# Designs tried in a protein design run: peptides against a protein of PDB entry 4KTY. Part 86

Target 1, 266 residues: chain A of PDB entry 4KTY
Amino acid sequence: YVLNDIGVIFYGEVNDIKTRSWSYGQFEDGILDTCLYVMDRAQMDLSGRGNPIKVSRVGSAMVNAKDDEGVLVGSWDNIYAYGVPPSAWTGSVDILLEYRSSENPVRYGQCWVFAGVFNTFLRCLGIPARIVTNYFSAHDNDANLQMDIFLEEDGNVNSKLTKDSVWNYHCWNEAWMTRPDLPVGFGGWQAVDSTPQENSDGMYRCGPASVQAIKHGHVCFQFDAPFVFAEVNSDLIYITAKKDGTHVVENVDATHIGKLIVTKQI

## One batch from the design tools (peptide; made by RFdiffusion4, then SolubleMPNN)

Design b2_p16_4_s1 (from b2_p16_4, 8 letters changed)
Fold by OpenDDE base, seed 1:
Structure b2_p16_4_s1 (fold): chain B 266 residues (1-266), chain A 16 residues (1-16)
Amino acid sequence: as target 1 above (266 residues)
Amino acid sequence: EQHVLDLQEIKKEINA
């Protein structure tokens, strides 16, 4: 995982899976220096730089520009006049080198761009990492492990009553590390995400969350396990909002979210 | 240069 400098990212839809090549370029000139610069900008203590738990958590915060003027500015409005459209990027090298030279966030990224750059960061620092694509990926914003879908009395969806949303696909990273801070068996692959989705203890970051813990329904372990669990296993709750202000649960779908999780196996 | 459309443009709206 660490030695591969070219990869494949899965995207599209569950019934129309697509692949995109991505050049990680972790061995290219200036990339290691840029990764060190990112940690310097985060004001990360030297003692923490050898700890993959701390490094991956800092990386998840710093690959996005929110809070700390990190690497990438996200944009999802199809207006990219002040930068590069997310689809124009073919790898991490140009992004990281631009960040290092300009010392300002690079425009623009979406999930696969964030995941690509974050993968380079992790691999460059010797942390085995891979990109994971989740189809029908939930975004739970109220931490209830549910995807609330509100319906009008006529059965139409009311998008104003919830901020919960579902991506057709979402990309994040898994990083391999031991977790001495968790019970035995919850080391190995850890979910980490640099796409700015939710605030985690004051910053837009996510993980590391134990994949094994999540698979076994353990969401009580640090970091951000409930959010990652919700991305892959949220129940869809269909709620009718009555005119009198009452809410009635009409249906529950436990099968829609996380229909397919794909990663390249080496 | 011709660029591909926003690959994550579509958020799924789920109907009952």
Scores: peptide ipSAE 0.039, ipTM 0.656, DockQ to the pose 0.103
Fold by OpenDDE base, seed 5:
Structure b2_p16_4_s1 (fold): chain B 266 residues (1-266), chain A 16 residues (1-16)
Amino acid sequence: as target 1 above (266 residues)
Amino acid sequence: EQHVLDLQEIKKEINA
């Protein structure tokens, strides 16, 4: 994983899976320096820079621009007038070098761009990493492990009450590390995500969350296990908001979220 | 299209 400088990212729809090439370029000139610079900008304690748990968590925060003027500004409104459209990027090198030279966040990214840059960051620092794509990926905003969809009495979605969302696809990263902070058996692949989705203890970051823990339903382990679990295994709860203020559960769908999870094998 | 669907389109899909 560390030695591969070109990868494939899966995207699109579950019924129309697409792939795009991405150049990680972790060995290109200036990239390692930029990764170190990112940790410097994060004011990361030197003692933590050798710890992949801390490094991946800091990277998760710093690859997005939120909170800390990190690498990438996300945009999902189809308006990219003041930068590069997310789809125009072909690799991490230009993004990271621009960040290093300008010392300002680079515009713009979406999930695969965040994942691509984050993958470069991890691999550059010697952390085995890969990109994972989840189709029908849930965004649980209150960590209740459910996608609460509120409906009006006429059956239309109440957008005001419905705060949870589902992506047709979402990309994040898995990083390989030991987890001495967790019980034995929960090392290995850890989910980390630099796409700014939810606040985690004061910053837009996610992980590392033990993939083994998530797989076996251990959502109590740090970091952000409930959120990652919800991305791949939340139920859709359809709730009718009655005019009298009562809520009635109309339906539960346990099959919609996390229909397919794909990653390129080494 | 390489962009993710907007929230409105996604919400419409799951309610269909």
Scores: peptide ipSAE 0.030, ipTM 0.632, DockQ to the pose 0.373; fails the geometry check
Fold by OpenDDE base, seed 4:
Structure b2_p16_4_s1 (fold): chain B 266 residues (1-266), chain A 16 residues (1-16)
Amino acid sequence: as target 1 above (266 residues)
Amino acid sequence: EQHVLDLQEIKKEINA
């Protein structure tokens, strides 16, 4: 999880699982220096750079360009006119070296690109890390731990009212660390995500969230446990918006979100 | 490659 510089990332659909290779390149020339530069750009205190909790949280913020001119600009509109299409990247090295050279965010990434670069960042800094792929990954944007799907009276989805969304798949990272800031038992793998999805205490970042805590439904622990929990375990709530303005829950589906979570295991 | 699913299609699949 630290020494392997080539990995496999799962993507595609739950019924059509695909894999792509990704070169992390954490040992390539200039990569460690770039990771240090990233922390410098984040204005991270030297005292915090040895703390994997702080480092992973800063990394989750800085691997995306939002807020802080971090590494990668995300794009999902299939228009990549001012950069490289996300699918064209094969590893972290070119991205990180471009960032270091240009001192500007690199265009463009999607979840696996963010996860790939973030994995390199973590591994460079001695944090064991792996990429996790979640199929039918929910994006709860109102922090209610549900996927609220609003329906018209005719049963069609009201796209204007429906703000939550589901990714066909989403990739994030798990980083191994102790969590002295949490109760005993919630160390180990921590979910961290650099794909800009939601604002967390002022920045587009996510984690570290204890995987054990999430697994047992403990969403009260820092950081961003509710969001990560929702990604893997949200119920689909079908709500009919009546003409009179009332909302009626028509159906609840607890089986679709997080159908499959895949990661490399030892 | 990563994309938001069509919730209308998901609904149809669930109801099928």
Scores: peptide ipSAE 0.566, ipTM 0.913, DockQ to the pose 0.889
Fold by OpenDDE base, seed 3:
Order: structure tokens, then C-alpha cells, then sequence
Structure b2_p16_4_s1 (fold): chain B 266 residues (1-266), chain A 16 residues (1-16)
């Protein structure tokens, strides 16, 4: 989880699982220096740099460009005129070295690019880390642990009212650490995500969230456990917005979100 | 490429 510098990332569809190679390059020249530079840009206190909880949380913020001029700019509109298309990247090294040299965010990334770069960051700093892929990954926008899908009376989705969304797949990271800030049993793998999805206490970051806590429905523990829980376990709630302003729940689907979660076995 | 699913299509699958 620390020594491997090449990995495999799962992507595609649940019915058509694909894999791509990714070079993490955590031992390449300049990469560790760049990871330290990232923490410097975050103005991370030296006293926190030995704490994997703080480091992983800062990393989740800084691997994306939002808020803090971090490493990667995300783009999902298939228009990549001012940078490199997300699919063109094959590893973390070029991205991190470009960031270090230009001191500006690198364009562009999607979830696996964010996860790849974040995996390098974690491994460089001695934190065991892996990438996980969730198919039918929910994006809960209003923190209610549900996917609220609003329908017109004719049954068509009301895109204006529907704020939540579902990714065909989403990649994030799991980092191994103790959690002395949590009850016993909630250490081990922690979900962390650098893809800018939701604001967490003032900036786009996610985690560390205890995988064990989430697995057992404990969403009250820091950080961002409700959001991560929703990614893998949200019910789809189909709500008809009536002309009179009332809302009627037409259907509930508890089976579609988080159909498959995959990670590479070492 | 990562993309947002069409919720209308998902709804059709549920009803199938």
C-alpha cells in the first residue's frame, strides 16, 4: 500500500468494469518535495504534518484547486481547451511536477485523476493508501442521506428542483490510520476524497471518514461520514412536485446506489 | 469518462 508505484484503477460501468494503469511515482525525483510544497501552500502547521488525520484532510482539500489554488482543476463538460483532457493522464508525476514548477493549478482532472494524485500524496508521506471505485455513486447535495429526485406530474424528472445526482462511477481513496479521536474500533481504513464535490466546513474536502463506522451506519463521527455514507447507501426517493405545491413520494429504491465497490487487491 | 447518470433512465429501470 506504500511501496507500489504503479497501480490499477477501476472505472466504467457496473456491467462493463474497466481498468486503467496509473503510475503513482511516489519515489520519483521531485515528487516528495512537491508533496511537501503542497502542505506548505496549505499553510499546514509543522506540528500537524506527522498526523495522518490532519495530513489526509489537508490533502483532500489541496489536491483539488478549489478554495486554495490546489493541484487539479476538475472538468466534466468534455471541453478541455485550456489544458490536458483527464483521460490523457497516465500517472501522478507529470501533474505534480507541473504544479510545482508553475505554482498554478493543473488542468484537467476527473475522479480517477484526483484519486491517483491523492494516492501519490498519501503514499509519499508514508500513509498506506488505495483507490476505491464505487459504481452508481450518489452525490447528496443537501446532506439528508437521500437522493431526492423530483418529478413533474407527468413523471419526467424536474431538473430544476433535483439537486442531487448519481455518478456512473466515482473514485476516492482509503487511507490506513489509527483514529484516537474516535471510539475504539473505528481506526483502519478511512475514506478520503479530493474530487471537489461538497463543501466541508468551509472548503471542498472530504474525510477522513471511518470505513468501519460507515459500514455499521455510524455517521455521527468526523469527518464527512454522512456524505460518504450517502455515496454508497443513499435511497433514491422519487418525489412528485404537485401543482398545488405539495410533494408526494412516488417511489423509493434502496438498491441502485453503491451497487459495487471495487479496489485492487495487493 | 466519469459522468452523471440520467435519472430518467434510472427511473425506467426501476419500473422494468
Amino acid sequence: as target 1 above (266 residues)
Amino acid sequence: EQHVLDLQEIKKEINA
Scores: peptide ipSAE 0.578, ipTM 0.914, DockQ to the pose 0.892

Design b2_p16_4_s2 (from b2_p16_4, 8 letters changed)
Fold by OpenDDE base, seed 4:
Structure b2_p16_4_s2 (fold): chain B 266 residues (1-266), chain A 16 residues (1-16)
Amino acid sequence: as target 1 above (266 residues)
Amino acid sequence: MQYILDLQEIKDKINS
């Protein structure tokens, strides 16, 4: 998970799974230097650069442009003026080298682009990393571990009553590290996500969150375990908004979020 | 491309 410079990223729909190749290029000229530059831009002290927990968290923040003029600007509105459409990228090298050269965020990315660049960053710095794809990936916006779907009394969805959403798919990274800051057993793969989705203690970043902790429902452990848990295991909560302003839970569906999680086998 | 699913469509598909 460090030496392979070409990967496969899963995307599409759960019933129409697709794959795309991605060139990580962690050994290409200038890429390691760019990764170091990223940490310099983050003003990361030297003492922390050897700690995969700190490095992965900083990388999570810096691969996206929000907050800190990081690497990639996300765009999901199908308008990609003044940049490159996310689908046009084939690897991390061009993105990272452009960032290093221009010293400005690169336009544009979506989840797999963020994950691809982040994977390069992690691998360059000696952190084993892989990309995971989650189909029906929930975005819990209000930190209640639910995917709230509000309905009018006629049964139609009222999309204005919640900011929760579900991605057709979402890609993020898992990084291998020990977690001495967590109880025994919660090291190993850690979920980290550079796609800007939610603010985490002041910055758009996510992780490292222990995969083992999340798997066993332990969402109390740093970092961002509740958010990652919600991405893969949120219940769909159908709530009818009554005319009198009351809310009634009509249905709960625990079978759709995180329908399929795909990554390379170990 | 990555996109946000239409919640109405989700509901309709699940309930169909």
Scores: peptide ipSAE 0.542, ipTM 0.916, DockQ to the pose 0.859
Fold by OpenDDE base, seed 2:
Structure b2_p16_4_s2 (fold): chain B 266 residues (1-266), chain A 16 residues (1-16)
Amino acid sequence: as target 1 above (266 residues)
Amino acid sequence: MQYILDLQEIKDKINS
């Protein structure tokens, strides 16, 4: 593959797809050193740095600032006064170089920023990678492979009970690698996600999850296959919470989540 | 990127 240093990230709505340019800059001065620094900050053993499985998993954790003072601080509350608004970033280079210089997490990112920086990290280290955008992306926070939407008796969403959520779109990465830790046939593209969404064995990270495994429903395969599966294929379960404490399933919708998955090949 | 909690909004967007 020819690793492009400029890419396109898809976002917006499923019926109004938008694109934004992103400069990965994996060949720019200081970027490789920064990627090595990221792994140093993660205290990654040298023996693991040649393993794309370990590298991608570490990258998933370190591109976000959660747990380990990684690269990017996420913010979704439209309050960006103490940093750079996520929409202002145009590429990975400034973010990574700022991180290396300041040695502190950079503010702020959202999914495409995380994905952009993570893509640079992977590509810089020789791992083929691409960004994937999933429209109507589910966020299953209780690992039951479904979106439990609790409704009041009046039909309104009970936000207190409803812990699961849906993103209008979400960006993550796919990294190409062999998976000798999995059965034959489950290498190739692996989903990895640096946007801090859920805890995975002690820290906010996600993947690598075999895309082939997910497509064939093998959610038992490491890492975080259930979560990624849920992002793209969760059923919406509408549950009315009665005043008497009983729960009634009113509807099940299997058509809404993962309406469109878009990626630009390397 | 934003969370969607409005079920009607979700339905409308998908069906539009």
Scores: peptide ipSAE 0.032, ipTM 0.660, DockQ to the pose 0.434
Fold by OpenDDE base, seed 1:
Structure b2_p16_4_s2 (fold): chain B 266 residues (1-266), chain A 16 residues (1-16)
Amino acid sequence: as target 1 above (266 residues)
Amino acid sequence: MQYILDLQEIKDKINS
């Protein structure tokens, strides 16, 4: 059995699914060395480098540049004058080698770029990994497991009060590992995400969160299970903010978020 | 490219 060094990433719209090729290049010269360098920059203890739980959590933090001068700078403003547009990348190798050479964060990435580089990192270190694409992916920023959409009395969305958001699609990773820190049955695929979305105990990181636990509604298990659960299962709660300051729930939609989750088998 | 969905558009579609 040999791991693929070229993959396909799903993106686009739920009604217009698109694919792009991505070269992971985990076997290319200098890539393993760069992955070790990433862990060195994270000041990761040597004793933890053999633990996929710790490695994947550190990787989720270090593949993004926030907090720790990690690998990739995210940008979504459609202005990429000081680097490479996210859509121009075709694989992980150039990004990782540039990071190793310059010792500075590489510009720029979006979710599939983060996921691609993170997939290389995991696979390079012997952790089975795949990329997952979630269409209509929720971003819950107040950890209440729902998307709170505030409305004016006229029915229009109040953008000032509405802090939660929904991506047309979002890519993250699943990594295969045992979870001795969790109850029996919650090993296997673990969701990990290097796209900087929310702070997790002081750093922009996410996971590992047990896919089995989340699938069965168990959000109490480390790490970041509530956030990942919300990405795929959040209800849309439409709340009218009245002039007197009161809030009234007008509607609830439990079907919109996570309309399609796509991944390939390893 | 990845983008944030227009919540107003989503609301309008759901309520129609």
Scores: peptide ipSAE 0.233, ipTM 0.823, DockQ to the pose 0.920
Fold by OpenDDE base, seed 3:
Structure b2_p16_4_s2 (fold): chain B 266 residues (1-266), chain A 16 residues (1-16)
Amino acid sequence: as target 1 above (266 residues)
Amino acid sequence: MQYILDLQEIKDKINS
């Protein structure tokens, strides 16, 4: 989980699972220096750099460009004229070295690019890490642990009222660490995500969230457990917006979100 | 590529 510098990332659809190779290159020249530079840009105290909890949380913030001029700019509009299309990247090294050289965010990334770069960052700093892919990954943006899908009275989705969304797939990272800040048993794999999705206490970051805690429904533990829980276990709530302004729950589907979560085993 | 699913399609599939 630390020494492997080449990996496989799962993507595609739940019924058409695909894999792509990704070169992490955590031992390549300049990469460790760049990881340290990233933490410098984050103005991370030296005392915190030995704490994988703090490091992974800072990394989740800094691998994306939002808030802090971090590493990668995300783009999902299929217009990549001012940079490199996300699909063109084959590894983390070029991205990180470009960031270090230019000192400006690199364009562009999507979830697997963010996850790939973040995986390099974690492994480079000695934190065991892996990439996980969640198919039908929910994006809950109001922290209610459900996907609110608003419908017109005719049954069509009201896109204006519907703020939550579902990715066909989403990649994030799991980092291995102890969690002395949590109850016993909630160490081990921690979900961390550098793809900018939601604001977490003032910054676009996510985690570390205890995988064990999430599996047992303990979403009260830091950090961002409710969001991660929602990504993999949100119910689809179909709500009809009546003409009189009232809302009526028409249906609940608990089977579609998080249909499959996969990761490469070493 | 990663993309946002069409919720209308999801709804229609559920009702099928």
Scores: peptide ipSAE 0.562, ipTM 0.916, DockQ to the pose 0.907

Design b2_p16_4_s3 (from b2_p16_4, 8 letters changed)
Fold by OpenDDE base, seed 3:
Structure b2_p16_4_s3 (fold): chain B 266 residues (1-266), chain A 16 residues (1-16)
Amino acid sequence: as target 1 above (266 residues)
Amino acid sequence: MQHVLDLQEIKDKINA
């Protein structure tokens, strides 16, 4: 999980799984220097740079450009006029070297680009890491662990009221580490995500969240376990907004979100 | 490419 410099990322649809090659290049010239530079830009204390918990959390913040002029600017509007389309990237090296050279965020990325660059960052710093893909990945924006879909009385989705969303797929990372800050049994794989989705205590970052904790419904543990839990296990709650201002739950679908989570076997 | 799903489409599929 550290030595491989080329990987495969799963994407597409749950019924049409696709793979793309990604060159991590964690051993190529200038990449380690760039990873150190990223931590310098984050103003990370030297004492924390040996702690995978702190490093992975900082990395999740710094691989995206939000808040801190980090590595990548995300774009999902299909208009990439001022940079490179996300699909044009084939690996992390060009992105990281451009960031180091220009000292400005690189345009543009989507989830697999963020995950690819983040995977390089983690592996470069000796943290075992892999990319995971979740199909039908929920984005809960109000931290209630459910996907709220508001409907008009005619049954049509009210897009103005509906703030939560579902990705066809979403890629993030799992990093292997001990969690002495958590109870016994919640070490091992930790979910971390550099795609800017939600603000976590002041910055767009996510994790490390214990995969074991999430699998067993323990969302009370740091960091961002409720958000990651919601990505893979949210119920779809269909709520009719009545003309009188009342809300009525019309339907609950507990089977749609997180239909499949895939990672490359090493 | 990653994209947000059409929730109306999801709803219609569930009800089918």
Scores: peptide ipSAE 0.567, ipTM 0.916, DockQ to the pose 0.893
Fold by OpenDDE base, seed 5:
Structure b2_p16_4_s3 (fold): chain B 266 residues (1-266), chain A 16 residues (1-16)
Amino acid sequence: as target 1 above (266 residues)
Amino acid sequence: MQHVLDLQEIKDKINA
């Protein structure tokens, strides 16, 4: 989890699973320096740099460019003319070195690119880490642990009212650490995510969220457990928005979100 | 590439 510098990332569709190689390169020249530079840009105190909880949370913020001119600019609009298309990247090294050299965010990334770079960051700093892919990954934007799909009376999706969304797949990271800030038993793998999805207490970041806590429905534990829980376990709630302003739950589907969660065996 | 799913298609598949 720390020593492997080449990995495999799962992507595609649940019925057409694909894999791509990714070079983490945590031991390549300049990479450690870049990781330290990232923490410097975050103005992280030296005392916190030995704490994997703080490091992983800062990393989740800094690997994306939002808020703090971090490493990667995300783009999902299929317009990549002002940088490198996300699919063209093959590893973390070029991205991190470009960031260090230019001191400006690198364009462009999507979830696996964010996860790849974040994985390098974590491993470089001695935190065991792996990439996880979730198919049919929910994006709950109002923290109600549901995928609210609003429908017109004719049954068509109301895109204006429907704010939640579902990714065909989403990649994030799991980092191994103790959690002395949580009750006993909730250490181990922690979900962390650098893809800018939701604001978490003032900036686009996510985690560390205890995987054990999430598995047992303990969404009250820091950090961002409700969001991560929703990504893998949200029910699809179909709500008809009536003309009189009332909402009626038409259907509930508990089987589609989080269809498959995959990670490389190490 | 990562993309947002069409919720209408999801709905239609579920109802089918």
Scores: peptide ipSAE 0.581, ipTM 0.918, DockQ to the pose 0.891
Fold by OpenDDE base, seed 4:
Structure b2_p16_4_s3 (fold): chain B 266 residues (1-266), chain A 16 residues (1-16)
Amino acid sequence: as target 1 above (266 residues)
Amino acid sequence: MQHVLDLQEIKDKINA
């Protein structure tokens, strides 16, 4: 998980799973220096740089450009003017070296690009890391652990009544570390995500969230466990918005979000 | 490419 410099990222649809190669290049010239530079830009104290909890959290913030002029600018509008379309990237090296050279955020990324670069960052700093792909990945925008789908009285979806959304797929990272800040048993793989989705205590970052905790429904533990839980396990709540302003829950579907989670185990 | 699913399509597919 640290030594492999080429990986496979799963993407596509749950019924049409696709794979793409990604070159992490953590051993390439200038990459370690760039990772250190990233932590410098984050103004991370030297004392914290040996703590994988702090490093992974800082990395989740800094791999995206929001808040702190981090590495990558996300774009999902299919325009990608003034940069490189996300699909054109084949690895982390060019992105990181461009960031180091220009000292400006690199355009553009989507989830697998963020995850790829973040994976390089983690591995470069000696943190075992892997990429996870979640199909039907929910984006809970209001932190209610639900994916709300509002319906008009005629049954048509009113997409204006919620900011919740579902990605066809979403990629994030799992990083291996002990969690002395959590109860025994919640170390190991920690979900971390550098794709800018939600603000977490003032920054667009996510994790580390204990995979074991989330698996057992423990969303009270730092960091961002509720959000990660919702990505993989939120119920679809169909709510009819009546003309009188009342909301009626019509149906609950607990089977679609997080329908398939894929990661390379070896 | 990663994209947000159309909620109407989700509803229709689930109900089909």
Scores: peptide ipSAE 0.568, ipTM 0.924, DockQ to the pose 0.857
Fold by OpenDDE base, seed 2:
Order: structure tokens, then C-alpha cells, then sequence
Structure b2_p16_4_s3 (fold): chain B 266 residues (1-266), chain A 16 residues (1-16)
């Protein structure tokens, strides 16, 4: 989880799973220096750089360009004229070295690019890390642990009222660390995500969230456990918005979000 | 490429 410099990332659809190779290159020239530079840009104090909780949380923020001129600019609108299409990247090295030399965010990334670069960052700094792919990954944007799908009275989805969304797939990272800030048993793998999805206490970042805590429904444990829980386990709540302004729950489906979670084994 | 799913399609598949 630290020594492997080439990996496989799962993507595609739940019924058509695909894999792509990714070169992490954590041992390549200039990469460690770039990771240190990233922490410098974050103005991270030296005392925190030895704490994997702080490092992973800062990395989560800095691998995306939002808020802090971090490494990667995300784009999902199929307009990549001012940079490199996300699919053109084959590894982390070129991205990180470009960031270091230009001192400006690199364009463009999507979830697997963010996860790939973040994986390099974590491994460079001695934190065991792996990439996780979640198919039918929910994006809960109102922190209520469910996917609210609003319907017109005719049954059609009301896209104006519906703010939550579902990715065909989403990639994030799991980082291995102890969690002395949590009760015993909730160390180990921690979900961290550098893809800019939601604001977490003032910044686009996510985690570390205890995987064990999430599996057992302990969403009160820091950081961002409710969001990660919703990504993998939220119910689809179909709500009819009546003409009189009232909302009626028509149906609840607990079977579609997080249909498959995949990670490469050693 | 990663993309947001059409919720209408999801609904239709669930109801099918």
C-alpha cells in the first residue's frame, strides 16, 4: 500500500466494470519534493506534518484547486480546451511536476485523477493508501443522509427542486492510520476524498472518516462521516411536490446506492 | 468518464 508505484483503478458502470492502469510514481524524482511543496502551499505547520489525520485532511483539500489554489481543477462538462482532458492522464507524476513548476492548478481532473494524485501524495508521505470505487455513488448536498428525488405530480423528476445527485461511479481513497481522537476500534482504513464535492467546515475536503464507524452507522465521528455514509448507503426518497407546496413521500428505495464498492487487493 | 446519472432513468428502471 506504500511501495507499489503502479496501480489499477476501477471505473465504468456497475454492469460493465472497467479498469485502467495508473502510475503513482511516488519514488520518481521531484515527487516527494512536490508533496512537501503542497503542504507548504497549504501553510501547514511543521508539527502537524507527522500526523496522518492532519496530513490526509490537508491533502484532501489541496489536491483540488478550490479554496487554496491546489493541484487539480475538476471538469465534468466535456470542455477541456484550456488544459488536458481527464482521460489523457496516465499517472500522477506529470500532474504533480507541472503543479510544482507552474505553481498553478493543473487542468483537468475527474474523480479517478483526483484519487490517483491523492494516492501518490499519501504514499509519498508514508501513509498506506488505496483507491476505492463506488458504483451508484450518491452526492448528498443537504447532509440529511438520504437522496431526495423530487417528482412532479405526473411522476417526472423535478430537476429544479432535486439538488442531490448520483454518480455512475466515484473514486476516493482509503488511508490507514490510528485514530486516537475516536473510540477504540475505529482506526484502520479511513475514507478521504480530494474530489471537490461538498464544503466541509469552510473548505472543499472530505475525511478522514472511519470506515469501521461508517459500516456500523456511527456517522457522528469526525470527519465528514455523514457525507461518506450517504455516498454508499443512502436511500432514494421519492418525494412528490404538490401544487399546494406540500411534499409527500411516495417511495423509498434502499437497494440502488452503493451497489458495488471495489478496491484492489494486495 | 465520470458523469451524473439521469434520475428519471433510475426511476424508470426501478419501476420496471
Amino acid sequence: as target 1 above (266 residues)
Amino acid sequence: MQHVLDLQEIKDKINA
Scores: peptide ipSAE 0.568, ipTM 0.917, DockQ to the pose 0.901

